# Peptides against a protein of PDB entry 2AZE: the designs that were tried, part 73

Target 1, 148 residues: chain A of PDB entry 2AZE
Amino acid sequence: AQECQNLEVERQRRLERIKQKQSQLQELILQQIAFKNLVQRNRHAEQQASRPPPPNSVIHLPFIIVNTSKKTVIDCSISNDKFEYLFNFDNTFEIHDDIEVLKRMGMACGLESGSCSAEDLKMARSLVPKALEPYVTEMAQGTVGGVF
Target 2, 101 residues: chain B of PDB entry 2AZE
Amino acid sequence: GRLEGLTQDLRQLQESEQQLDHLMNICTTQLRLLSEDTDSQRLAYVTCQDLRSIADPAEQMVMVIKAPPETQLQAVDSSENFQISLKSKQGPIDVFLCPEE

## One batch from the design tools (peptide; made by RFdiffusion4, then SolubleMPNN)

Design b1_p14_8_s3 (from b1_p14_8, 4 letters changed)
Fold by OpenDDE base, seed 4:
Structure b1_p14_8_s3 (fold): chain B 148 residues (1-148), chain C 101 residues (1-101), chain A 14 residues (1-14)
Amino acid sequence: as target 1 above (148 residues)
Amino acid sequence: as target 2 above (101 residues)
Amino acid sequence: ASTTSKTFTLTRRI
């Protein structure tokens, strides 16, 4: 009886750990797809233009963006060496990392939100190693919650 | 009995976790390869147009932060205080505004 | 359309 109870506790612990790792894997897959898709897009664009974009016209990863209303007053304090910044806003702001930006750009093919068309899914599959394709399919179908 | 069933379940869960770990290793390897590929890194960029597409500068001010790895970012967004603090130990932080269209 | 003005103040600490 006690032995079974101990094993049941362990079972639940393992299930929870697996769930956490599943979430981490999904995020890693989305990052991989987003990065590769971005690189492909830009490579194609540069080929069409026969030149790279001007250096100051692009933002290389990694980056963070902060957006707020144009009416928001922002005070910024910067250290002399630019190692420290302090921003004070008089109203709310939003922070987005580069991955979120890529997702909103559609670079993750809508896989992150269950809005993956057939073409999106085809693209997503093409951007991951073969071993990950089944998991990408499961993500698109919303069936990754299972234990395999 | 129940004991045997639970024991078998635990073995199966262990195998499942190992498979999961393997897939994660594949992913991390791919990401590492991307980070080590000079051409990929050269092409890993977004444009101001991209940022405008997700945060319209006509209504929103968009500030871009380029910071070295391990830079600390602290944000407070409450009714009384709206603040962002950045601290780097590996180099200077670059902050600039996304131009309006 | 009119553009809403914003204030962005930069202050060097030292």
Scores: peptide ipSAE 0.031, ipTM 0.882, DockQ to the pose 0.031
Fold by OpenDDE base, seed 1:
Structure b1_p14_8_s3 (fold): chain B 148 residues (1-148), chain C 101 residues (1-101), chain A 14 residues (1-14)
Amino acid sequence: as target 1 above (148 residues)
Amino acid sequence: as target 2 above (101 residues)
Amino acid sequence: ASTTSKTFTLTRRI
């Protein structure tokens, strides 16, 4: 009785851990796809232009963006060594990391929302090792979550 | 019996977790390879046009923050305070605005 | 702590 109860507790713990790892794996896959897709896009663009873009015209990863209304008043204080910044706004703002930006750019092929066209899914699959392709397919179908 | 059933379940879950760990290892390896590839890192960039596509500077100001690893970011967004604080320990922080077209 | 060396305000008209 007690032994079985202990095993039930362990079972539940393992199920929860698996669920967490599934979430982590999905995010890792999205990052991989997004990064590789971005690199591929830029490589192609530079080849077509026969030159790289001007250095100051691009933003290399990693980065963070902050957006707010043009009407927002922003006061900024900067330390001497530029190690410290303080921004004060008179209205709300939004913060987005680079991964979120890439997703919104479509670099993850809509896989993040399970909204992949056939072409999107084809692209996504092409950007991961073979061992990960089945999982990409499951993500696109929204069938991830079952314990295998 | 019940004990045998539970034991079997746990073994199956262990196998499932091991498979997940394997897949995660493959994925992290790929990401590491990307981070270590000079050409990939050179090409890992977005443009202001990209940012405009998701946050139109016609209506929104878009500020870009380039900060060293381990930089502390504190944000407060409330009716009483709208603030972002950045503190770096490993180097200077660079902040710039995306220009309007 | 570092001393603040620069302060600026961004204001945009409606």
Scores: peptide ipSAE 0.033, ipTM 0.885, DockQ to the pose 0.031
Fold by OpenDDE base, seed 2:
Structure b1_p14_8_s3 (fold): chain B 148 residues (1-148), chain C 101 residues (1-101), chain A 14 residues (1-14)
Amino acid sequence: as target 1 above (148 residues)
Amino acid sequence: as target 2 above (101 residues)
Amino acid sequence: ASTTSKTFTLTRRI
């Protein structure tokens, strides 16, 4: 009885670990797709324009954005060496990392939200190694979660 | 019996986890390759237009934060206070606004 | 393009 209990505890631990790894893998896949798609977009755009964009017109990864209402009052305190910042808002704000920005731009092809069209899925699959394609398909179908 | 069944389950779970580890290794390798490719890094950027498309500065102010790795970010967003604290240990932090059209 | 009219209260920490 005790032996079975120990194994059941271990089973549950492994199941939880697998679940965590599945989540991590999905995020990594989305990052890969988003980055590659972004690079592809920009490469194509620069080729069409026959020039790179002005340096001050682009924001290289990594970055964070903060957005809030234009009516929000913001107080900012900055250390002399600019190593520390303190922002105080009088209303709610949103924080988005670069990955989320890329997702909202559609760089992850809607795979992150299950809004992946056939064309989006084709693009997504083309941006990952062959070994990851089945998993991308499962993500698009919402069938991830089972043990394989 | 029950013991044998559990033992078999654990073996199957181990195999599944190994498969996941393999896929994760493939994925992390791809990401590393991207980070090591100079051309890819040069092209890894968004524009102010991109940011406007997701958070229109006509209605929302958009602040961009460029910070070194390992920069600590603390955020409080509640009815009592709204605060963001940034602390870098590897260099200065740059903050700028996304302009309107 | 117009520059944002958002105003910040900036304080340099000594």
Scores: peptide ipSAE 0.033, ipTM 0.881, DockQ to the pose 0.028; fails the geometry check
Fold by OpenDDE base, seed 3:
Structure b1_p14_8_s3 (fold): chain B 148 residues (1-148), chain C 101 residues (1-101), chain A 14 residues (1-14)
Amino acid sequence: as target 1 above (148 residues)
Amino acid sequence: as target 2 above (101 residues)
Amino acid sequence: ASTTSKTFTLTRRI
C-alpha cells in the first residue's frame, strides 16, 4: 500500500541519519578523550616540574604538521602579510592534523581502533561524563553500529 | 499488520535518534566548556618530543603550521607536483620547524 | 591577489 511505502521511505531516511550521527558521535568522543587526556598529562608534568614549560617550547592546539624526508628540498614563498604561503617539495609529504597527532600519541587510549587494554578503557571512561560511558564501552568492544 | 509494524519501527528509531542527539549534545557541551576554560587551553599543547614520536626529525623533517580558523589548505601530492598552498582570510599564518634533538 | 615578498629554501643539514 502507498501508506506502507511512505513509511518505508521514512524508515530508510531515519536509518541513514542515525548512521551519520553515530559516526559523528564517535569522533566527538575520541576528541574529548584525547583532549582531556592531553590536558591531564601536561598538568601532571608541570606539577612535577613545579613550573610551566617555556612558552616557545610547546605547540598549542590547534595545529597541523607536515612531515617529509629530511632530504626533501622545500621552497617556500610568503606574502607580505603572511596570509598566504606556498610550499614546493621535490618529493612526497604527509599532512596530519592535531587530532590525528593526539591519537597517534595514544591520547585516545587506542579507542579509535578498538584496541584498548583494560587500563586504557578505564582511562577512557574516566574522561567522559557518565552518560557517555556505555557508548565508550561499546566502542571498545566494536559493538557500535546497531540501533539502540 | 505491516503498517503497524512499520509504525512501531519508526517510533523506535525516533527514540534511538533522540538518545543519540542527547549524547551528542553532551559531547559538544563538554568540548565547548574545554575550549572556554583558560587553564585547559593553556595546557592543550604538545611538545617537539611528542612530534618526534610521530615523525622523528632524525629521519623526517617536521613543519608545524599555526593558522587561523577557516584557513584554506590545498595540497597536491603526485608524481608531477608536490605542493602545499595556504591562504588565510582571518590573520597571519605561522610556520616553523620542529628541531632535531 | 597577495604579493610574495619572501622566498627561501628549507633543507635539513646533512
Scores: peptide ipSAE 0.032, ipTM 0.883, DockQ to the pose 0.033

Design b1_p14_8_s4 (from b1_p14_8, 4 letters changed)
Fold by OpenDDE base, seed 1:
Structure b1_p14_8_s4 (fold): chain B 148 residues (1-148), chain C 101 residues (1-101), chain A 14 residues (1-14)
Amino acid sequence: as target 1 above (148 residues)
Amino acid sequence: as target 2 above (101 residues)
Amino acid sequence: SSTTSVTRTLTRRI
């Protein structure tokens, strides 16, 4: 009886670990798709323009953005070496990392919400190794989470 | 019996986790390859137009922060305080606004 | 020096 109870505890531990790893894998897949899609987009754009964009006209990853009302007053204190910044706002703000920006740009093909068109799914599949394609399909269908 | 059933469940879960680990390894490897590819890194950028598409500068100010790895970010958003602090240990932080401000 | 701070406006770029 005690042995069975111990194994049941271990079973639950493994199930939780698998669930956590599934979430991690999904995020990794989204990042891979988003990055490759972004690179592909920009490569095509530069080919069409027959030149790269000016260096100061683009923002390379990684980055974060902060947005607030244009009416918000912002005070900024910066250390001499620019190692430290302090921003004080008189109103609310939002922070977004680069991955979130890419998702909102559609670089993850709507896979993050399971809202993929046929074309979106085709694109997503084309941007991952074959071994990951079944998982991409499951993500698009919202069927990820089944016990392996 | 019950013990045999649980033992079998654990073995199945172990196999499932190993498959999951394998997939994660593949994915992590792909991301590493991207980070090590000079051409990919050169093309890993967004534009101001991209940022405008998700946060319209007509209504919102958009501030971009380029910080070295492991930079500390502290944010407070409350009625008492609206603050962001950045502390880097590996180099200077670059902050700028989109031109549509 | 990290002990000295200066208040300034944000730089506009791109």
Scores: peptide ipSAE 0.032, ipTM 0.884, DockQ to the pose 0.041; fails the geometry check
Fold by OpenDDE base, seed 2:
Structure b1_p14_8_s4 (fold): chain B 148 residues (1-148), chain C 101 residues (1-101), chain A 14 residues (1-14)
Amino acid sequence: as target 1 above (148 residues)
Amino acid sequence: as target 2 above (101 residues)
Amino acid sequence: SSTTSVTRTLTRRI
């Protein structure tokens, strides 16, 4: 009947919304782990060095990076107030935000790809509240996707 | 019947979504705590060495862009043209290369 | 647009 059809539509809507939220949650978890791990790394490094790094040697979040071949010719046009930039390349480039950079640095412990060693998983779990640990485990195992 | 089954499904999905929302709230809270912690923010940095480690400096150059929130980024990467446009409305944009390049 | 632009070389952060 029409009533059942309406409920089926609603069911599908909710399932898709849940799927979207699952993706959002996973990203939030990865961000949390990556940030905390980065901070931990740097804190340890500074303690070992007994000094902070030179100011011009570090890049604070947030940032993005653009990488391209060293052979790529880049023309840059900048507004007077530096509010606008235009880059023209003669070849392909890649753009990465800071989160992706952190992931590639291993700051998310390989959790983003489900490629965690036992040590990686242990680290990841240690960087989230207790309530999130089961979800981290599911991410590592690639078992996220079901409705709980 | 079918109606009762669907009703039950929707109830279960609602519960699942509520659980999911709860976990998300926990995550967002943790992220806010990080953003509010001065020491954490001071330590939230990467080095040029880090960047070189993810983009082979022998073959690639790495451009760093620091832009204010809500900065618009438009990118075109095709065989016809390769372009990046940045437009900030909240402050100047800083662009630089790592010195070792 | 009244915004003026200048072509520049990227700066190395040293």
Scores: peptide ipSAE 0.033, ipTM 0.882, DockQ to the pose 0.043
Fold by OpenDDE base, seed 4:
Structure b1_p14_8_s4 (fold): chain B 148 residues (1-148), chain C 101 residues (1-101), chain A 14 residues (1-14)
Amino acid sequence: as target 1 above (148 residues)
Amino acid sequence: as target 2 above (101 residues)
Amino acid sequence: SSTTSVTRTLTRRI
């Protein structure tokens, strides 16, 4: 019947929406883990050094990075007020946001790629509220995607 | 029948989505709390060593961009054009290079 | 100003 067809369409819509939200949640979890892990690392490091690092020796979040070959020629035009920048490269470049940097640093414990050791997973779980721990486990196992 | 089955499926999916929303709210709250914690923000930094571990300045130049919220970034990376444009409306943009080791 | 721009060398930091 037409009614059943309509419900099947709605079912598919909901499944797609859930899939999207699952992806969003996974990213949020990774961000949380990465941020907390970074803070923890730096806190420990500063305690060991008995001082914070010099202000100009660190880069506070948020930021983005652009990397290119050292041989790449870059022309930079900057407005007087520094509100506008224009960079022209003679070769390809890469852009990474701070979250990606943290992931590559291992701050997300390899959870982003399913490359968690037992210790990585333990760390990841310790950096999220209890309610999120099961989801972290599912992410590590690669079993996220089912409807719950 | 088919109708009853679909109806039940939709109810279950609704419950699943509600659970998902709940988890997202928890996560968002945690991130907000982190952003509002002065000490956490003070400690939310990376070093040049960290960046070198990702892109070694011996081979790669690493440019850091610190931009105010809502800054527009446009990038073109094609065989004919390699360009990045930045436009801020909330303040100056800071761009600097990570030194080579 | 968005109407005036100059080419500059990027500052090295850190």
Scores: peptide ipSAE 0.033, ipTM 0.884, DockQ to the pose 0.042; fails the geometry check
Fold by OpenDDE base, seed 3:
Structure b1_p14_8_s4 (fold): chain B 148 residues (1-148), chain C 101 residues (1-101), chain A 14 residues (1-14)
Amino acid sequence: as target 1 above (148 residues)
Amino acid sequence: as target 2 above (101 residues)
Amino acid sequence: SSTTSVTRTLTRRI
């Protein structure tokens, strides 16, 4: 009885750890796809333009964006060394990190929300190493979470 | 029996976790290599058009924050207080507006 | 500790 109890505890511990790792892996895969897709898009665009964009016309990762209504009044206080910023708004705002921006741009091919077309899935698979392709397929099918 | 069943389950879970660890290592390695590749980093950018696609400056003001690693961001968004505080310990923070067009 | 704070309008970069 005690032996079985010990094994049950260990089983539960391992199941929880696996669950956490599955979540982490999915996010890592989405990041990889998004980054590589972005790089690919920009490389193609620059090739078509025959030159890179002006350096001040683009925003390199990493970054954070804050958006609010155009009517929102913002007060900004900045330290002399620019180490500290304080923004006061008179209305609500939204904050998005670069990964979320890339996802909303479709750089993760809709894989993050299960809205992956056949072409999206093909693109997603092409942006990961071969070993990760089966997992990408499972993500698209919604079959992730099982023991494998 | 129950013992044999549990033992078998643990073996299967061990194998599954090893597979996950392997896949995670592959993915982490790919991300690291991407971060170390100069050309990839040069091309890792978005445009104002991209940002307008998710938050159109015609309707929304879009502020961009470029901050050093480990910069602390504190946000309060309530009916009584709307505030963002940024504190960096590794260098200056750059904040700028995305134009409407 | 914080240094002197200055109120500013955000600058357009792009």
Scores: peptide ipSAE 0.032, ipTM 0.883, DockQ to the pose 0.042; fails the geometry check

## One batch from the design tools (peptide; made by RFdiffusion4, then SolubleMPNN)

Design b1_p15_1_s2 (from b1_p15_1, 8 letters changed)
Fold by OpenDDE base, seed 1:
Parts: sequence; C-alpha cells; structure tokens
Structure b1_p15_1_s2 (fold): chain B 148 residues (1-148), chain C 101 residues (1-101), chain A 15 residues (1-15)
Amino acid sequence: as target 1 above (148 residues)
Amino acid sequence: as target 2 above (101 residues)
Amino acid sequence: MIRHGRFSSSVTTLK
C-alpha cells in the first residue's frame, strides 16, 4: 500500500513536470515560428525594395515597448552615461516584450491563439524542422496534452 | 495488479518526457542557430508600421527600449506610483519613439 | 549627472 502511494505521488509529479515542459515547448515553437517568419518577411520586403530600410527606421530584436496615452505626462531622468533611466508617469502604462509584439503582428501565424487558417498552418509548419511539424499540428488543433 | 500498473505508467511517462526533451532540444537548437546567423539577426527587426499596428501613436505614445543583457527593469503601476526604472551594467540603454502620424 | 526632462535628447525618434 505504501509503495503504491509513493508511486502515485511520483506519477503526479511527473505529470505536472510534463505539463510544464509542454507549455515551454509550445512557447519555444511559437518563438521559432515568429522569428523565422519575421526574418522571411523582411527579407522579401528588402528584396522588393532593392535596399535595406533606412537607418533609425527599424528596431532590431531584442527590445521591449512601453505604451501609454499620448496625454500621459512622462518625466524622464537619465544618467550621463545612459546606464540608468527613470521614467515617471502620471498615469498607467503598458509594457510588452518583443515576443508579444511579434505574436500580435501575426508572426506566429495565429498558432498561439488557435486561430490558424489553412494557409497560416501551412506557413507555421514550413518554419519548423520536420520533427516538430506534428506538434505544430496538434497546437493548431488544440489537442496537445491529450495523451496524459 | 495496481503496483504493476503504476510501474508501467511511470515508464510510459518517462518515455513521453524523454520525447518532449528531444523536441525541446530541437527547438533550442533552432533558436540558437537563428541567434548565431548574422543575416537572420540583421533581418530580425520591426518597423514603425509594425508598432503602430500594436499601439497607434495617434492615441498612444509608443516607446521602444533596447537594453543590454542583464539590465534590471523595475516597473510600478499602481494608484500611488507609475514608474519604470532601468539600470544596465553592460552598456548604455537606448530609447526610441515612434513618431505620431 | 542626471538629465531631466520630457523625452530628453537621449531619446531617438524613429524615422
């Protein structure tokens, strides 16, 4: 009886760990798709324009964005060497990382929200190694984790 | 019996976890390759148009922060304080604004 | 030295 109880505890522990790893894997897949899709988009755009974008017109990853109402008053204190910044706002603000930005741009093909069209899914699959394609399909169907 | 069943379940879970680990290794490898590819990194950028699609500068001020690795970010968003503090130890922090239309 | 202001010269406007 005690042995079975111990094994059941271990089973639950492993299930939880697997769940966590599944979440991490899904995020990694989304990041990979988003990054590759972004690069592909920009490569095509530059080819069509026959030139790279002008300096100071683009922001390279990694970055974060801060947005607030244009009416928000912002006081900025900056160290002389620009190593330290302090922003004081008189109202609420939002912070978003670059991955979230890419997702909102559709770079993850809607896979993150289960809103993939057939074309989106095709694109997503094309941007991952073959070994990951089945998992991408499962993500799109929302069937990941059903085995456990 | 129950013991044998649980033992078998654990073995199956172990195999499943190993498969997940393998897939994760593939993913991390791909991401590392992207980070090491100079051309890919050159093309890994967003434009003002992209940022406007996320938050319209006509209504929202959009500020982009590029900071070196290990930069400390402290954000307070409460009724008492609205503050962002950044402190880098590895270089200067760059801040950019998306222009309004 | 700390520079104060609203979007100091250290903030670059994107093109």
Scores: peptide ipSAE 0.131, ipTM 0.897, DockQ to the pose 0.036
Fold by OpenDDE base, seed 4:
Structure b1_p15_1_s2 (fold): chain B 148 residues (1-148), chain C 101 residues (1-101), chain A 15 residues (1-15)
Amino acid sequence: as target 1 above (148 residues)
Amino acid sequence: as target 2 above (101 residues)
Amino acid sequence: MIRHGRFSSSVTTLK
């Protein structure tokens, strides 16, 4: 019947929306884990060193990274007030946000790429509220694709 | 019947979405708390060693850009144009280079 | 290689 058809359309719409939210949640979880892990790492490192890092040796979040071949020629123009920058490259470049950098550093415990060891999973779970632990487990297992 | 089954499915999907929303709220709350924690912000940094681990300065030039919120970033990466444009509205932009080892 | 244009430049090398 037409009513059933309408409900089927609605079902599909909801499934797609849920899928999108699943992706968003996974990203949020990864961000949380990565950030907390970074903070924890640095806290421990500073405690061991009994001092903070040298002032110009670290970059605080947020930031973005631009990388290119060291052979790439870059022309840089900067306004006097430093409000405006223009970079021209003679070859391709890459841009990465800080979250991606943290992921590549392993701060997300490999959860983002399915490279989560038992120890990594333990760490990941310890860095999220209890309510999120089951979802972290599902992420590690690759079983988040389905609907709750 | 089929109608009853579909109706039940939709109710279940609604519950699933509500659970997702709940989990997302928990996660966003945690992130906000971290952003408001002075100690966490002080410790939220990466080092040159970290940057080298993701892009070897021996082969790659690594540039770090710190820009205020709402900064406009325009990037073009094509065979005829390779450009990054930054325009801040709230303050100066800082650029750093990761030195070679 | 980075070449600075006609405008001011402010690039800091990390330690």
Scores: peptide ipSAE 0.123, ipTM 0.897, DockQ to the pose 0.038
Fold by OpenDDE base, seed 3:
Structure b1_p15_1_s2 (fold): chain B 148 residues (1-148), chain C 101 residues (1-101), chain A 15 residues (1-15)
Amino acid sequence: as target 1 above (148 residues)
Amino acid sequence: as target 2 above (101 residues)
Amino acid sequence: MIRHGRFSSSVTTLK
């Protein structure tokens, strides 16, 4: 009886750990797809233009974005060495990390929200190593973790 | 019996976890390779057009923040306070604006 | 020294 109880506790522990790892893996896959897709897009664009973009026209990763209404009044205080910033707004604002930005740009092919067309899925699969393709397919179908 | 069933379940879960670990290692390796590739890092950027697709500068002010690792970010968004505080320990913070047009 | 303003010289407008 005690042995069975111990194994049941261990079973639950492992199930929870697996669930956590599944979530982490999905995020890693989305990041990989988004990054590679972005790089591919920009490479193609620069090839077509036969030059890199002008300085101060692009923002390299990593970054975060803050947006608010254009009507929002913002006061900014900056230390002399630029190590400290303080922004005060008179209205609400939003913060987005670079991964979220890439997802909203469609760089993750809609895989993150299950809105993945056949063409999107093909692109997503092409941006991961062969070993990850089955998992990408499962993500698109929403069947990840279905066996647990 | 029950013991045998539990033992079998644990073995199956162990195999599943090992598979996940393997896939995660592959992903992590790929991401590291991207970070180590100079050309990839050079091409890892977004444009003003991209930012406009997320939040139109015609309606929204869009500010981009580039901060060193381990920078502290504190945000308060309540009816009484709307504030963002940034504190870097490893270098200067850069802030950029996306123009309206 | 603390610099104040909505957009100080430390904030760069993209082109």
Scores: peptide ipSAE 0.142, ipTM 0.899, DockQ to the pose 0.036
Fold by OpenDDE base, seed 5:
Structure b1_p15_1_s2 (fold): chain B 148 residues (1-148), chain C 101 residues (1-101), chain A 15 residues (1-15)
Amino acid sequence: as target 1 above (148 residues)
Amino acid sequence: as target 2 above (101 residues)
Amino acid sequence: MIRHGRFSSSVTTLK
């Protein structure tokens, strides 16, 4: 009885750990797809234009985005060495990291929401090593939980 | 019996976790390869057009912050205080504004 | 030394 109880505790512990790792893996896969897709898009665009984009027209990763209403008053204090910034807003704002931006751009092929077209899924699969393709398929189908 | 079943479950879960670990290693390796590829890093950028697709510049001001690794970000968003504080220890912080097109 | 002002005057405008 005690042995079974101990094993049940361990079973639950492992199940929770696996669930956490599944979430981590999914996020890593989305990052990989998003980054590779972004690079591929830009490479193709530059090839078609036969030149890189003009200076000061692009932002390289990593970055974060802050957005607020255009009516929001923003006061900024900056240290002399630009090591410290303080922004005061008179209304609410939003902060987004670069990964979230890429997802909203569609760089993760809609895989983040499990809403992939056939073409989206094809693209997503093409941007990961073969070993990860089955997991990408499961993510698209919403069946990742089958590992349990 | 119950004991045998639990033992079998634990073995299966161990195998599943090992598979996940393997896949995660593959994935992190791919990400590392991207970070080490100079051409990929050169091409890892977004445009103002991309940013406009995230937040409408007609209604929203879009600010981009590039900060060194380990920069501290403190944000307060309440009815009484709306504030962002950035503190870098490894270099200057750059802030950009995406203009309305 | 701290510089104070509107945010828009303390940032680089993208092209």
Scores: peptide ipSAE 0.140, ipTM 0.898, DockQ to the pose 0.036; fails the geometry check

